Peptides against a protein of PDB entry 4Z63. Designs and how they scored, part 104

Target 1, 334 residues: chain A of PDB entry 4Z63
Amino acid sequence: LCLGMNDLTGNIPEDLFHLKRLNLLGIQENRLSGSLSREIRNLSSLVRLDVSWNLFSGEIPDVFDELPQLKFFLGQTNGFIGGIPKSLANSPSLNLLNLRNNSLSGRLMLNCTAMIALNSLDLGTNRFNGRLPENLPDCKRLKNVNLARNTFHGQVPESFKNFESLSYFSLSNSSLANISSALGILQHCKNLTTLVLTLNFHGEALPDDSSLHFEKLKVLVVANCRLTGSMPRWLSSSNELQLLDLSWNRLTGAIPSWIGDFKALFYLDLSNNSFTGEIPKSLTKLESLTSRNISVNEPSPDFPFFMKRNESARALQYNQIFGFPPTIELGHNN

## One batch from the design tools (peptide; made by RFdiffusion4, then SolubleMPNN)

Design b2_p15_6_s2 (from b2_p15_6, 6 letters changed)
Fold by OpenDDE base, seed 3:
Structure b2_p15_6_s2 (fold): chain B 334 residues (1-334), chain A 15 residues (1-15)
Amino acid sequence: as target 1 above (334 residues)
Amino acid sequence: SSSSWVSTDLLPEPP
């Protein structure tokens, strides 16, 4: 049943919960309000539940133990409060959980040992506090993780050295500290292709440790951190780099010539730094900007990217990396 | 001319 993109108001009719054979319930993009009914437990055949973009409030009901086939739960952009209910945090069937842009709070806890099928987690823009959960690497299929805009004070856990499944990771604006430790840990994530760390590590030095290596890194975004230092030499070994944003930092020195050696680099933003010297001629030879055949068929994160002009402006949303226009931005380096 | 930066941080949109 798909009733998305209407002007539906009020609560879900109780009779809807009598549909025992219902596999898909999509009621997204409405004005549905109140609590999400516990009677969802009656939808025992449910595979996909989409309640996103509504006015739901209250706690998410703890009924997911009665939904053994549920693979997809989308609840982004609601007013949900409380934590992740225990049955949801222990769901063995769940593949994707999206609860971005809610008012969920408390300590983030997932039973990753039980969540054997979880591959995508989006909890961005909530009110989770405390530390990053050390047991996330125990979610052995977890590839996509967005935890942006939460208050995860502290450092990236050492356990993330063992996060072999991690491919797409965003921690933007999560009050993280110690970029050197974070990069030192995350370099061990052999499948990591996308790393977004914008609005963290305020005023720290970007490490220039030649021992750092991100073999499969395609997207690196570390913008608006007020980072000091220079272009990191270790990045030159990330031969698959496609998108680099280091804008709005305090980086100094020359832009190195190796920045133009990235065959797949199509988006480069180094604006609003303190770079000096000449623009490398190698940038004019970027194959990705000269070649018409950029393979668009690459895996992208399940979470969207946002291009922000300022803190108050409405951000432009990009659902795919290749949605970004080919860009070289070097402005505002004085 | 404020240049942009990339993030995954969405400002809470009113529901």
Scores: peptide ipSAE 0.347, ipTM 0.813, DockQ to the pose 0.512
Fold by OpenDDE base, seed 2:
Structure b2_p15_6_s2 (fold): chain B 334 residues (1-334), chain A 15 residues (1-15)
Amino acid sequence: as target 1 above (334 residues)
Amino acid sequence: SSSSWVSTDLLPEPP
């Protein structure tokens, strides 16, 4: 049953929960309010539940043990409070959980040893506090992780050295510290292609350790951190780099010539730094900017990107990396 | 825009 993109108000009619054979319930983009009914437990055949973009409030009901076939739960952009229900945090069937832009709070706890099917997790823009869950690498299929805009004080856990499934990782604006440790850990994530760390590590030095290596890195975003240092030499070995944003830092020195050697680099933002010297001539030879055939069919993260003009302004949303226009931004340097 | 940066950080939007 798909009733999304309407102006429906009030609660879900109780009679809807009599549909025991229902595989898909989509009621997204409405004005449904109140608590999400516990009676969703009666939908024992449910595979997909989409309640996103509504006015739901209260705690998410702890009934997911009665939904053994549930693979997709989308609840982004609601007013949900409390934690992740225990039955949801232990769901062996769940492939995708999206609860972005809610008011969920407390410590983030997932039983990753039970969540054997979890592939995508979006908990961005919530009120989770404490440290990053050390056991996330135990979610052996977890590929896509957005934890942006939560208050995860401290460092990236050492256990993330073993996060082999991790491909797309966003931690924008999560109060993280120690960029040197974070990069030193995350370099061990062999499948990591997208790393977004914007608005963290305030005023730290960007490490220039030649021992750092990110073999499969395609997207690196470390903007607006007030980072000091220079263009990191270790990045020159990331031959698959497509998008680099290091804007709004305090980086100094020359822009190195190797920046033009990235064959797939189509978006470069080094603006609002303190770079000096000449613009490398190699930038004029970037193949991705001269060739019209950018393959639009590459795998992308499940979470959206935002181009922000300031911390309070509405951002432009980009659902795909290739939605970004080919760009070289070097403005507002010395 | 030279005054922009990329993020995955979304400001809470009213539902």
Scores: peptide ipSAE 0.356, ipTM 0.818, DockQ to the pose 0.515
Fold by OpenDDE base, seed 5:
Structure b2_p15_6_s2 (fold): chain B 334 residues (1-334), chain A 15 residues (1-15)
Amino acid sequence: as target 1 above (334 residues)
Amino acid sequence: SSSSWVSTDLLPEPP
């Protein structure tokens, strides 16, 4: 049953929960309100539940043990409170969990040894607190992780050295500290292609350790951290780099010539730093900016990106990395 | 030129 993108109001009719053979319930992008009914438990054949972009409130019901076929739960942009219910945190069938932009709180806990199918997790823009869950790497299929805009005080856990499945990771604006430790840990994630760390590590030094290596890194975003230091030499070994944003930091020194050697680099933002010297001539030879043949078929994160022009402006949403316009921003350096 | 930065952080838009 697909009733998304309407002006439906009120609550879900209770009689809908008698549809025991229902595989897909999509009621997204409405004005549905109240609590999400516990009677969802009666939908024993449910594979996909999309209640996103509504006015739902209260706690998410702890009924996911009665939904053995549920693969997709989309609840982003609601008013849900409380934690992730125990049955959801133990779901062996769940592939994708999206609860971005809610009011979920407490310590984030997932039973990753039970969640054997989980490949995408979006919990961005919630009220989770405490530390990042150390057992997250035990989710052996978890590829896409957005934990942005939560209050995860402290450091990236050492256990994330073993996060082999991790490909797309955002911790933007999560009150993280120790960028040197974070990068030192995350370099061990051999499948990591996208890393977003914007609005963390306030005033720290960006490490220039030549021992750091991100083999498959395509997207690095570490903007608006007030980071000190220079353009990091270790980044020159990330030959697949496509998007680099280090804007709104306090980086100094010259822009190195090797920045123009990235064949796939189509978006570069180094604006609002303290870079000096000449613009590297190698930037004029970027193949990605001269050739139309950017292969559009590269994997993108499941979470959207946002471009903010200022703190008060509405962010532009980009669902794919290749949605970004080819850009070289070097403005506001002095 | 309007300087921008990339994030995955949405301000809670009121629904």
Scores: peptide ipSAE 0.316, ipTM 0.812, DockQ to the pose 0.527
Fold by OpenDDE base, seed 1:
Structure b2_p15_6_s2 (fold): chain B 334 residues (1-334), chain A 15 residues (1-15)
Amino acid sequence: as target 1 above (334 residues)
Amino acid sequence: SSSSWVSTDLLPEPP
């Protein structure tokens, strides 16, 4: 049943929960309000539940043990409060959980040993607090993780060295500390292609450790951290780099010539730093900007990117990396 | 400054 993108109001009719053969319920982009009924438990054949972009409130009901076939739960942009229900945090069937832009709170706890099918997790823009869950690497299929705009004070857990499934990781604006430790840990994520760390590590030094290596890194965003240091030499080995944003830091020194050696680099923002010297001539030879149509068919994160001009302004949304215009921003340097 | 930065954090959008 797909009823998305209407002006439906009120609660879900109770009789809807008698549809025991229903595999897909999509009621997204409406004005449905109230609590999400516990009677969703009666939808025992449910594979996909999309209640996103509504006015739902209250706690998410703890009935997911009665939904053994549920693979997709989309509840983004609601007013949900409380935590992730225990049955949801233990779901062996769930592939994708999207609860971004809610009011969920408390410590983030997932039973990753039970969540054997989880591949995408979006909990961005919530009120989770405490530390990053150390057991996330136990979610052996978890590739896409957005935890942006929560309050995860502290450091990236050491256990994330073993996060082999991790491909796309966003921790933007999550009160993280110790960028040196974070990068030192995350370099061990062999499948990591996208790393977004914007608005963390305030005033720290960007490590220039030649031992750091991100082999498959395509997207690195570490903007607006007030980071000190220079362009890190270790980044030159990330030959697949497509998008680099280090803007709004306090980086100094020259822009190195190797920045133009990235064959796939189509978006470069180094603006609002303290870089000095000449613009590398190698930037004029970026193949991606001269001749190559970058293949739009590459895997991308499930979470959107946002181009922000300030913390309070509505951002431009980009659903895919290749939605970014080819860009070289070097403005507001010395 | 007219410059922007990339992020994945959203301002709470009213539903």
Scores: peptide ipSAE 0.357, ipTM 0.824, DockQ to the pose 0.510

Design b2_p15_6_s3 (from b2_p15_6, 6 letters changed)
Fold by OpenDDE base, seed 4:
Structure b2_p15_6_s3 (fold): chain B 334 residues (1-334), chain A 15 residues (1-15)
Amino acid sequence: as target 1 above (334 residues)
Amino acid sequence: SSSSWLTTDLLPSPP
């Protein structure tokens, strides 16, 4: 049953929950309000639940133990409060959980040993607090993780060295500290292709440790951190780099010539730093800017990127990496 | 854009 993209108001009729054979319930992009009914438990055949972009409030009901076939739960852009229900945090069937842009709070806790099917997690823009959950690497299929804009504090857990499934990771604007530790840990994530760390590590030094290596890194975004230091030499070994944003930092020194050796680099933003010297001639020879053949089918994060401006509450949304235009931004340097 | 940066966080849409 798909009722998305309407102007439906009120709550879900209780009689809808008598549909025991229902595999898909999509009611996204409406004005549905009130609490999400506990009677969702009666939808025992449910595989996909999409309640996103509504006015739902209250706690998410703890009924997911009665939904043994549920693979997809989309609840982004609602007014949900409280934590992740225990039954949801223990769901062995769940592949994707998207609860981005809610008012969920408390400590983030998932029983990753039970969540054997979880591959995508979007909890960005919530009110989760405390430390990052150390047991996330126990979610052995977890590939896509957005935890941006939560009130996390401290460092990336040491356990994330074992996060072998991790491919796409965003921690933007989550009050993280110790970028040297974070990079030193996350370099062990052998499948990591996208790393977004914008609005963290306030005023720290970007490490130039030549022992750091990100083998499969395609997308690195560490913008608006007020980071000091220079262009990190370790990044030159990330031969698959496609997108680099280090804008709005306090980086100094020359832009190194090796920045033009990235065959796949099509988006470079080094703007609003303190770089000096000449623009490397190698940038004029970037193959990706002369003959961009990026496959539309290239794997991308499930979470969108936003191009944010200082003076505007409006951000441009990019759902796919290939959606970025070929870009070199070097403005507002010395 | 020289006045922008990339992120994955949005400001909460006002309700």
Scores: peptide ipSAE 0.420, ipTM 0.833, DockQ to the pose 0.480; fails the geometry check
Fold by OpenDDE base, seed 2:
Structure b2_p15_6_s3 (fold): chain B 334 residues (1-334), chain A 15 residues (1-15)
Amino acid sequence: as target 1 above (334 residues)
Amino acid sequence: SSSSWLTTDLLPSPP
């Protein structure tokens, strides 16, 4: 049943929950309000539930043990409160959980040993507190993780050295500390291609440790952290780099010539730093800026990027990395 | 200003 993108109001009719053969319920992008009924438990054949972009409130019902076929739960952009229900945090069928932009709170807890199918997790823009879950690496298929805009005070857990499934990771604006420890841990994630750390590590030094190595890194975003230091030499070994944003920091020294050696680098933002010297001539030789052959078919994160302007509450949304125009921003270096 | 940065942090959309 697909009723998305209408002006539907009120509650879901109770008779809808009698549809025991329903595989897909999509009621997204409406004005549906009230609590999500616990009677969703009666939809025992449900594979996909999309209630996103509504006015739902209250706690998410703890009935996911009665939904053994549920693979996709999309509840982003609602007013949900409380935690992740225990039955949802233990779901062996769930592939994708998106609860971004809600009012979920408390400690984030997932039973990763039970969640054997979980590959995408978006809990960005909630009110989770405490530390990052140390057991996230036990989610052996978890590839995409957005935990941005929560209050995960402290450091990246040491257990994340073993996060072999991790490919796309965002921790933007999560009150994280110790960038040196974070990078020292995350370099062990052999499949890590996208790392977003914007609005963390306030006033720390960007490490220039030659022992750091990110072999498969394609996207690095560490913007607006007030980071000190210079362009890190370890980054020169990330030969697959496509997007680099280090804007709105306090980085100093010269822009190194090796920045132009990245064959796939199509987006570079070093703006609003304190870089000095000449612009490297090697930047004019970036093949990705001269050739239109950006492979549109490369895997991307499931979470969107936002280009936030300093003076505007408005951000431009980009659903794919290749949606960014080829860009070199070196402005506002003083 | 043309100055921007990338994030995955959403401003809460108004309901």
Scores: peptide ipSAE 0.427, ipTM 0.836, DockQ to the pose 0.502
Fold by OpenDDE base, seed 3:
Structure b2_p15_6_s3 (fold): chain B 334 residues (1-334), chain A 15 residues (1-15)
Amino acid sequence: as target 1 above (334 residues)
Amino acid sequence: SSSSWLTTDLLPSPP
């Protein structure tokens, strides 16, 4: 049943919960309000539940043990409060959990040993506090993780050295400290292709350690951190780099010539730094900017990117990395 | 544009 993108108001009719054969319930993009009914437990055949973009409030009901076939739960952009229900945090069937842009709070706790099917987690823009959960690497299929805009004080856990399944990771605006430790840990994530760390590490030095290596890194975004230092030499070994945003930092020195050796680099933002010297001539030879067919059908993160402007509360949303226009931005370097 | 940066965090939608 798909009732998304309407002006539906009030609660879900009780009779809807009698549909024991219902595999898909989509009621997204409405004005549904109140608590999400516990009677969703009666939908024992449910594979997909989408309640996103509504006015739901209260706690998410702890009924996911009665939903043994549930693979997809989308609840982004609601007013949900409390924590992740125990039954949801222990769901062996769940592949995707999206609860982005809610008011969920407390410590983030998932039973990753039970969540054997979890591959995508979006908990961005919530009120989770404490530390990053050290057991996330125990979610052996977890590839996509957005934890942006939570209050995860401290450092990236050492256990994330063992996060072999991790491919797409965002920690933007999560009050993280110690970029050197974070990069030193995350370099061990052999499948990591996308790393977004914007609005963290305030005023720290970007490490220029030649021992750092991100073999499969395609997307690196570390914007608006006020980072000091220079263009990191270790990045030159990330031969698959497609998108680099280091804008709104305090980076100094020359832009190195090796930045133009990235065959797949189509988006470069180094703006609002303190870079000096000449623009490398190699940037004018970027194959990705000269070749018309960047039809790279590559997998992208499940979480969107946002281009945020200083003067605007409005951000441009990009659902795919390849939705970015080919860009070289070097402005506002003094 | 030089007045922008990339992130994955959204401002909470006004209620």
Scores: peptide ipSAE 0.407, ipTM 0.830, DockQ to the pose 0.478
Fold by OpenDDE base, seed 5:
Structure b2_p15_6_s3 (fold): chain B 334 residues (1-334), chain A 15 residues (1-15)
Amino acid sequence: as target 1 above (334 residues)
Amino acid sequence: SSSSWLTTDLLPSPP
C-alpha cells in the first residue's frame, strides 16, 4: 500500500493493521500525527515500512520481534522520542534503518551481533548523547553510516579500526574531539570511500602525518572546523579522490602542486582559509574538469549532502555526489 | 559556490 505524497492527516486507521499479507506500507510525505500504533505488529509479512516526512510523535513501538521479514524502516523527519526499541536494535532482518531528523535521545545502543543484515544506518540529526557505540564494527554488513548532528562527545572508538564494512561515514556536527586520533583510526577502514567530519574538532591541528593512508578515499569533507596546519601530505596518496572540502578552516601555506594530479577530482573547495602563494598550474590539467565522461555510475552514500551558505539558512540538497557541479573554490584566502 | 561548505546535517526542518 503506497499512500505517500498526499495531504493525509490524523492517525493510521486501525483496520489497516489487519492486512496480515501486506509487504509494503508507504505513508511518507503526509501530515499523519500521533503515536505510531503498536498494532503494526499485526503486519507480520511487512518488508518495508515508510512513515517518513510526517508529524508522528511519541516512542517508536517495541514490536519489531513480530516483524521477522522487515528489511526497510524509514521514519526520517518525524517527532519520535525515546531510544531505539530493543526489538529494532536486535532485528536480524533489517537492512536499512533511517530515523534521521527526529528527537531520539539517550545512549545509542544496537545489538550488532544480532543485526546481521544491517547495511545502512541513518540516525543523523537526533538527540543521542554519550559516546559512539564501540560495537558498530560488529555490524559486519554495515556500509553506510550517518550519525551527524548528535552529541557524541569524545573521540572515535579504537574498535573502528576493525570497521571493514564501512564505506560511507558521516559524523558532521557531533561534538567530536581529537582529529589526529579519528584519522589514525579511520585509515584502517580499508573500504572507506566517503568521510564527512564537518563541524567537529574545533581549533585543532589537521595532522600532516605521512604515515596516514586512505587507500579508497573518494570524498573527504572536513569543513568549518577552524583547523590549523597546512594541506596534509598524506592526502596525496589517495589517488581516487573526487571531492575535497576543507573550507572554513585556518589552514596555511601553499596549495601543493600534487592537488592537480588527482585524475578524478571534480570538486575542490579550499575557500575561507589562509592559503598563500600561487594557484598551482596543475589544477588547469585536471582531466575531470576537461572531460565530459565523469563516470556517473559510482556508488554514492545513502545520506544526502547539503551545501550550506554561512549567511543563509537555506542549504542546497544533493542526493548524489555526482550531482555537484565541477567546482574549484579558492576564494577568501589570504 | 563561494562562501559555502558541505555537511550532512540540516537544521531540524519542522516536521
Scores: peptide ipSAE 0.397, ipTM 0.828, DockQ to the pose 0.509

